Peptides against a protein of PDB entry 9GMZ. Designs and how they scored, part 98

Target 1, 343 residues: chain A of PDB entry 9GMZ
Amino acid sequence: TGFPLELLTRPATERLAYFENYTVAHPRLKEVYEILMRTIAEPAGASFIFVYGASGVGKTTLRLRVEQKLTELALPKLESDRARVPVVGIEAIAPESRYFNWKEYYTRALITLEEPLIDHKFDYGVRGISRDNFGKINVESKVVAPALRRALENALIHRHPDVFFVDEAQHFGKVASGYKLQDQLDCLKSLANMTGILHCLLGTYELLTFRNLSGQLSRRSVDIHFRRYCADSPEDVQAFKSVLLTFQQHLPLAETPNLVDHWEYFYERTLGCIGTLKDWLKRVLSDALDREATTITLKDLQKRALSVAQCQKMFKEIQEGERQLSETEADVQNLRSALGLGA

## One batch from the design tools (peptide; made by RFdiffusion4, then SolubleMPNN)

Design b2_p14_4_s3 (from b2_p14_4, 7 letters changed)
Fold by OpenDDE base, seed 4:
Structure b2_p14_4_s3 (fold): chain B 343 residues (1-343), chain A 14 residues (1-14)
Amino acid sequence: as target 1 above (343 residues)
Amino acid sequence: LKLFPTWDEYLATL
């Protein structure tokens, strides 16, 4: 029900690593995990899954836990099919320029897909893509984005992952003036269609713009809303407090801190986002371990809290996203009602 | 309030 007490005698690095690797199976994470795993297993002709929610809600944790499970489930097949990769996950990087860097995206996707441990060499059919003596992919600077795309398409076909994850996928929306977000979506759609590989885009509520821009993507996508805990819901407040109660028992400190008594402050500075909460607690734990502290105090929490201004900004972004979803849900209900389909 | 399981404890229930 708590951390292994033996950790109290272990180095600070091991104590921190325990908490970093620790994941609370909180209701929203379980719900989204179950939906995502089911959708990956039975995509029903979907080419895309959109997982959207607040920044710091836990989307990356969800991805990593799904990647782990898909890898575990694939192990028996990987013994017989050494060419297979069960899952590939990349993070979309925010472009330094006004343009999304597809060359970098494809390069990172190839590097991630072609882990050094894959003994089965694949011919990418593209000059300037090779494996080193350690099996790591090397992409020469001369290789252009269209060639990298073809290499990725071929690699995805051969490796046949159950899903291709793209985290922080809202960064595809960072297109320069004059380019359409649609062109980015059409590129992704083409990759999914050419490979037959299911794509899962994880991101902020900015991903809703992607859903709305392409009626063809909407017909081939499954939407998963990763909700935060809302203070207006007594059940959500109880769940959030229960997360705090659980985390306080899993902080490898000599004295269990009372996080629950500060639940309102935790809520104010996390907006009900468990990823934000966990990352805050990691920073505070690191500081406590560096000081050889027996516990965490409110002052320690305050030192690592997001500023009120940051929280206000994040909250406005959440409210706008939740509003857009509510409008879409209302539009669907209105459409259903207008069609004579019951609400 | 309740304790939530670890992720591994949760997976063992599936």
Scores: peptide ipSAE 0.672, ipTM 0.968, DockQ to the pose 0.799
Fold by OpenDDE base, seed 2:
Structure b2_p14_4_s3 (fold): chain B 343 residues (1-343), chain A 14 residues (1-14)
Amino acid sequence: as target 1 above (343 residues)
Amino acid sequence: LKLFPTWDEYLATL
């Protein structure tokens, strides 16, 4: 199926919004979605899920699609349990300072957890946390981080979400010393343990540092690798070309562009990351709609492509992450061999 | 090459 042909008579804003909201059910996204949904339903005593992969692989898209599905599945129960929130999701902010701002994190988590449409007002037991006239949470500047933590713990216990998502979670790791990173991990672990709420951290391969530093987190975590498509795999190349074929049918233009013929150029400038590809096509579509163009040309693609220098930097970061995963597998085999268990 | 379903088409198969 392609885009609804009626879109060709619609405003540029509606045509762009269609493509923005459009999601291809490509193999890697389906695989990771199914694993993540299963793990949320049956965590088997896990307190954490780590979803890691390249920047622009589609982790935020995965999160949003899981949040949507968990919300849909919870609707019948939310009629009987007005206190329940099915899912909560935040994006971790890169700290401007050398230290992660826990006060800001707890504040953002509380604000996100307490949707204005929840009739059941919860008393946080903390002075300086209030609701405005619209039911939004307001946190006064006088409220200290330990009080905000207790408020969040109580809110998570009371609202009982199936999962707490933290996107861009590698930003917790931007701490100048290994000790401070351990303290951050112990803080997250304590929050998950005190609330009984499953935490899902999504991020880049920098999240592997979290797995390696906490042997206690690793025992209570499920790891999900969101892989890119690799050019050395014929199957992955066919999948990537099939994504291009699918996207070209869903660009709301009068003439279907031939993206597939340029697959190598798309691969060179996306590194097999479908999020990067979608964002690129969105920018190019916006430009085409602004010009009232009937199609997209290679020249239009080139104007909005990432630079070779950006791609080289991103590729180096990917190679380092993929290398660390391969070393971990080799270390397990070496350990098994050293224990006499065989390879 | 294959046309992949939309996300909503995929969800309808689950």
Scores: peptide ipSAE 0.674, ipTM 0.969, DockQ to the pose 0.793
Fold by OpenDDE base, seed 1:
Structure b2_p14_4_s3 (fold): chain B 343 residues (1-343), chain A 14 residues (1-14)
Amino acid sequence: as target 1 above (343 residues)
Amino acid sequence: LKLFPTWDEYLATL
């Protein structure tokens, strides 16, 4: 159990690529993956899935692993249905203004759906959307947002993905408050309803504020909380230490570093977020490989750690999100108790 | 403490 020992004789680029592509099947990732895969298979009339959790918890890793599995499961059907795309995933962009850029969103979604390898040319019914000689979608600047929306709706209906992923989905909420935020929710709801495509929005705890603005979305949504590991839980501490133990065996270095002995320092600088931990170890591994080092030291870790100020800011954002969830859970429990349903 | 499986090792158990 560990990295392939032959990597020690391979170029630094291959050694780094091994660790980049490596994913630990840690408890929280497995749990959220199983819930998400089940919900995609059996949405039970849900139009939305909300996956929320701390920055760096591993939401992008979760998305990519689900996309891979949905693609694998669809392969036998794709041979007969050449128009079908099994899954589509985009990242929502932070708005440069008080307005979400729907033109950019629709353009990116359309480009992602319409990869060059799709033999079946679809007529988008929109002037100024074309494919180049390489099959790449080109959207002329003159194409307005309502026309891009219709093109995306038609493309989603024609390609019929099992799910549409939107990463960093908290950016839909980073608009002017009040009516405009409701309009954004109504836009997303309408897109899901018009296409019949299940939408999965992944984001930070800021996504909860966005979700809570529409009682109608909440009624047709499944919530998935991607929790970090908490230092106040003995089970979570043991899991976090076991992640460190596993990562130290998968760092392609001549001498296995002892990461577990520094678990408190790793916890302090990752807040129990495994994505943050992996990214940190990746930076440290890259530095070690560039120096042809046999191992990594605490000093090497310290050089690439997040600052205490960054960790304090991230921790405050996490605590606020976890507090909001705990209040919602308490409200549900109080409602159940008041209805006589019990705990 | 325990070693967690790789993602591929985990998928092979499903």
Scores: peptide ipSAE 0.671, ipTM 0.968, DockQ to the pose 0.803
Fold by OpenDDE base, seed 5:
Structure b2_p14_4_s3 (fold): chain B 343 residues (1-343), chain A 14 residues (1-14)
Amino acid sequence: as target 1 above (343 residues)
Amino acid sequence: LKLFPTWDEYLATL
C-alpha cells in the first residue's frame, strides 16, 4: 500500500496536497481518538475534556479527524434540524498583551459557529452583530465582551454542538498572573455550565497547570494524555520506525526514499512527535517537488530539520510535563495506600 | 516493521 501512482504525472501542487491531507493511523493517535470519541458520546456529567501532550505530537490532527467524524455522524439529524451545528472548533491565539482577549475569543467563536452555510439566521439580540451580504458575521468594534459572551451563549444553546473544541488552549494561561488564570478558567467553566455544551481544550503540558488550579474543574473534567513515542520503550521505537516505513510509501516521489535507515536521526529531531515528523517531511517534499527530484536524500532532510537548540528546548518542556504526570500517578498510588486500598 | 493503515482504512474497521 502506498500513494496512488498516477500522482507522479500530476502537478507538484496535487502531489503536495495528497501528502498534506494524508493521515497515518498510528497507535497513539488511534488510542486517543477512541478515548475522545467515547468521552464525547458519554460525557457522564463532565463539562470539560483536557487533551494534553508535547507540541507537535498531533493534537490538531486529532481535533480535525474528530470534527470530521462528528460531522459525518450528525448528517442524518441535520436534515431534520437545520439550526444544529454538530461540532465547533477554534484555535486560541497567543495574546500580544498581558491579558487574554476575551472579545477576540468570543468574536472568533461566533464567526466559526455561524458559518455562511447555515440557512437559519439566528438573532443574537445584540446590537452591532450582523451578517454581511455573504452571510459572514460582522461584529462592530463598539460591541463589548459581556455582550459577545451572551451572543455566544445563545448561539451555542441554539446550535447545540456535541462539543466545542479549543486548540492551543495553553494560550489562555501564558499572560495572566496565577489569580487571573483562575478567573479565565472560571469564565470558561461558566460558559460550559450556562450553555450545557461540552468543552474540549487541546494543548501542551502547560494545560496541567490549569487543571491543578481548580478543584471544581477536576471533578467535572476528563483528562486525555496524548503521549509521544519514547526511545526507552522497544514497542514505541518499533511503532516510530513503522510510522517512518508508512510515510516513505506515501511520499509521492518516483523513487521510495529510505527513511527507516535514518530512524535515530528522525527521532533526535522530532522527539517521537509524529506531527513534527509530518511537518518536516512536508517541507522536504515541497523542496523535492520544486527541483523535480525523483527522491529525497539525507542532505535534503538535514536542510529542513529543526536545530539541536530547538530540540533541546522542546525536550526540556516535554520532560517537565512527563515529570508532573508521573508525580500525579505516584500521588494517586500514595493516596490509595494511605486509604488502605491495595496498590 | 508494520505498515499502518491510512485514517480512512482505519475508520472502515470501526
Scores: peptide ipSAE 0.679, ipTM 0.969, DockQ to the pose 0.795

Design b2_p14_4_s4 (from b2_p14_4, 7 letters changed)
Fold by OpenDDE base, seed 2:
Structure b2_p14_4_s4 (fold): chain B 343 residues (1-343), chain A 14 residues (1-14)
Amino acid sequence: as target 1 above (343 residues)
Amino acid sequence: LQLFPTFDEYLASL
C-alpha cells in the first residue's frame, strides 16, 4: 500500500497536496488520539486537558484530526440543534508585546466560533460586534476586553462545543513584568467554569509551568504527554523506522526513495519528532517535484535538514521538559513514601 | 518493520 500511482501523471501541486494531507497512524499519535477522544467524551469533572510535548511532535495534526472526528460525530445532532458548534479550535499567537493580548484572543475565538454558515445567529449583547453581508463576525476596535469576554462566554454557552482547543498555548505564559502567570491561568479557569466548556490546551513543555503553578487547575485537569520517539528504546527506534518506511511509500515519486537506510540521520535531525520529519520531507518533495526528479537523494535531504545548532537547541528544550516530568513522578513517589503508603 | 495505515484507515477500523 502506497500513494495512488495515478498521482505520477498529475501536476506537482496535486502530488504535493497529497503528501501534505497524508497522515501516518503512528503508535504515539494513535495513543494520544484515543486518550484525548476518551477524555473529551468523559471528562469526569475536568475543566482542562493539557496536551504537551516537543515542538514538531505532531500536536497540531492531533488537534485537526480530533476536530474533524468531533465534527463528523456531531453532524446528526446539528440537524436538530442548529445553534450547536461541535468544536472550536484556535492557535494562540505569540504576543509582539511583553504581555498576552486577551482582546485579540477573545476576538479570534469569537470569529472562529461564529462561522458564516451557522443558521442560528446569536446576539452577543455587545455594541460593536456585528455580522457583515457574508455573515462573518466583525469586532470594532472600540470593543474592550471585558465585553469581548462576556460575548465569548455567552457564545460558548449558546453554541455548547464539546471542547475548546487552544494550540500553541505556551504563549499564555508570556506575561509582562509585574504581572503573574497565575492571573492568566485564573482568567482561563474562570472562562471554563463560567461556560461549562472543556478547554484543551496544546503546547510545548512550557505548559508544565501552568500545571505546577495552580494546584486548583491540576485538580481539574487531565494531562496528556505526547512523547517523541527515543533512540534509547528499541521499540521506539523500530516505530520511527516504520514511520520512515511508511513515508517513503507515500512520497508520490516514480522511484521509491530508501529513507530507512538513513534512519540515524533522520533521527539526528528530527529528534524523534514526526511533525518535524513530515515538514522536512515536504520541503524535499517540493524541491524534487520542481526539478521533475524521479526520486530524492541524501543530498536533497541534506539541503533541507535543520542545522546541527537548531537540533542542539531543540534537544536542550526537550531534555528540560522530560526532566521536569521525571521530577514530578519522583516527587509523587517521595510523597507516597513519606505518607507511609509505600512505593 | 511494518507499514502503518493512514490515519483515515485507522479511524475506519474503530
Scores: peptide ipSAE 0.660, ipTM 0.970, DockQ to the pose 0.845
Fold by OpenDDE base, seed 5:
Structure b2_p14_4_s4 (fold): chain B 343 residues (1-343), chain A 14 residues (1-14)
Amino acid sequence: as target 1 above (343 residues)
Amino acid sequence: LQLFPTFDEYLASL
């Protein structure tokens, strides 16, 4: 099993696009996908799902695959309910300012939710929100954040998605001095409660701060940890090597590169994060295709690797997140022991 | 070591 051999005669753009669209069903991605799909189907009164893990672990890939599947599953119902949007997914933007821009968030959410191709037009009841001749939403600069929030609440109620995804959700935690992170969480909680729509926040381990700030959120949230592969686990090392073996068969090059023999170097520069690995291989493949190279060498890999300094920074952030989770697991055991439930 | 399926092949097996 490998890439279609016909790709070797195709343009570099098509060869690169094949690898970009290629997704490996690796163990951690399957596990988190199954948990997330089950939780969306049966939220059991949860208003939030938190999906947290290392930067570059593959959270965006997970989101996109779930969005695709939810869309496919909804198709038969969309014939009878033309107002419905089965799923909505946005990425939270890092603010250039010290403050999370709620106005921009609501605008992007509305634009994404109200695609031009939706036949059933909705009136938001807000002056300065209109559709152009192509059905694209236009939001005038004069529209204030509270009006955009009401428009989004009404749109979410009318379109009734099974879930609202927010990727890079740690950016909600970027609050200036004098504001409370709690106020941002209460804003999100209110949006979920007012609409009845399940919210899934995907992000880094900084999302753990959101869980810890409110015992009320914890009672209405499901946590999903998207783990990296760890070098201290023989099973994780075997899985990581198997991912390398799979990727090397799916690089559309005339000669299959030996990635597996360099597994330690790949692990050193990805920290067991498959998204980081895929992005690295995409850059190296692009360079190889530009040179009309038959294969990828260690020198080609080294040219596009993250620096040791970048890896050290990322690893410190991972270790802090994994430590906080390990402490939480220990706290659960201590609580059970203190309650007389045993270990 | 093993070859993992594509995500589409995995979904078709469910």
Scores: peptide ipSAE 0.661, ipTM 0.970, DockQ to the pose 0.851
Fold by OpenDDE base, seed 1:
Structure b2_p14_4_s4 (fold): chain B 343 residues (1-343), chain A 14 residues (1-14)
Amino acid sequence: as target 1 above (343 residues)
Amino acid sequence: LQLFPTFDEYLASL
């Protein structure tokens, strides 16, 4: 239990890389992983999966671990089907304007689907899309968004991934008008329908507002709430303290820091979000390694903590998201009661 | 309190 003791004699870069690559199998991450893997395996006619939760809860970690597992499971088939890509994952970019940049989205998706190691060259049928001598996709500036969409549709059909991940998917909702937001949803829905590829959108609670605009998407979507640990739940507090206990054993330092005794301060500055906690500890570990320190102190933690003002802002955003979900759950309960279905 | 496994240890247990 704990980090390999040999790391204490290794360079600071190797010690930091160990902690960066370290992932705790905490209860909420296991739960959402199992639900997501099951839903990808058996989508039951769903075209979309929505994974929503607080910023820094660990959605990107979840995505990467699912991508890794889907790749491992596909390896035996990839030897025979050199055209297949088991999974594709992109991050949606925040629009620089009040309009989502579809051209950039399609370009990034195509680049991600077309890894250089894929021997099977696919002709996209679009002039101005080519591979360089290194197999990298090049998209000429003259290629318009509708042509890039057709290229992506063809690439997704040909590569046939088990799922298409879009991280930071709340950025699709950052548009100037309600009608344009519906057009964005219809665009995504059309892409999923035309390709037959399951789409998984990961994002903040702002993704709920986007999801709720289309009653048709609601009928073809699975929702996964990636919850933070809540201080009002004794079980969640115990889990959060157990995460701190586990992290303190995996910090490659000569003296094990006592993180658990400071659990309230860690909770105050992470809001129960394990990604935020890991990123904080990573920054503090980096500082400690740069100083050749034997341990981490409370002062070292305080130096890299989020400000109270940042935490207050993040907490308001979380509370609003959790409130919207609670109202939706209450509406479902009211609907069930009105239908004579027991609670 | 308990020590949680690594995610890799968890996956190996499935």
Scores: peptide ipSAE 0.650, ipTM 0.969, DockQ to the pose 0.844
Fold by OpenDDE base, seed 4:
Structure b2_p14_4_s4 (fold): chain B 343 residues (1-343), chain A 14 residues (1-14)
Amino acid sequence: as target 1 above (343 residues)
Amino acid sequence: LQLFPTFDEYLASL
């Protein structure tokens, strides 16, 4: 089924909002969703889940859909346990400085965990953390990072989420000169161990650096690779074309654009990343609605496409990440062979 | 080529 035809009589804002909220159940998203949901339900003593993949593959969409589902599944239990939060999700911010801002991270995590709708007030035991009259957390500037950490540990223990999501988690890898990336990993590991809360880190292939540095984290982590669609795979090309076919039916325009005929151009400018594709189509749809256009043209697509230089840079980053994964798989096979275990 | 369901339609099928 396509978009509701009644949208053609609705304001441009409502048409755009429809497409923004629209999510295609494409094969890679379904696969990673099922693995992630299963891993959250049965972590098997894991303290971490790493979800890595190309920028714009759809990791944030995955996170939001899992957060929604975990919230829905928890609703019957929240009536009996008013202190519980089913899930918490934050985005790690790229530091303006050469080091990750732990104070900001802990503050954002506390603010997100302590939504105003939670009836049960928690005492953080930390001076300078309060709730305003609207239930929002206020953190005084004098509160130091170690105190915020203790407050977050206590809040996570008290609220007991099934998982703590950190999106754009590659930003933990931004360490100042003289600091070790290992110290950041030990900090995260300590937070997970002290709280007993499963942490899910979503990010780019830069998260592989975290996996490789800590043999102790690897023993307590589950890895999930969110793959892009690859042009060298006929199955992936058919899936990517099917995503284009599906999106063209869900663009709230009077005339259905033929996106499939331009699949190579879409692939060239998205590298098989469905998030990048959706964001591109959203920009083009917005421009079309602003002009009261009946359809989207190739010229409209070209106006909002990523530049060739941007695509070339993104592709190099993807190739390096995919190479590192392939080497890791080969290293495991070589290790098995060297141990006298079959491949 | 195939039409994929919405993610909500997919979730309702689980």
Scores: peptide ipSAE 0.649, ipTM 0.969, DockQ to the pose 0.849

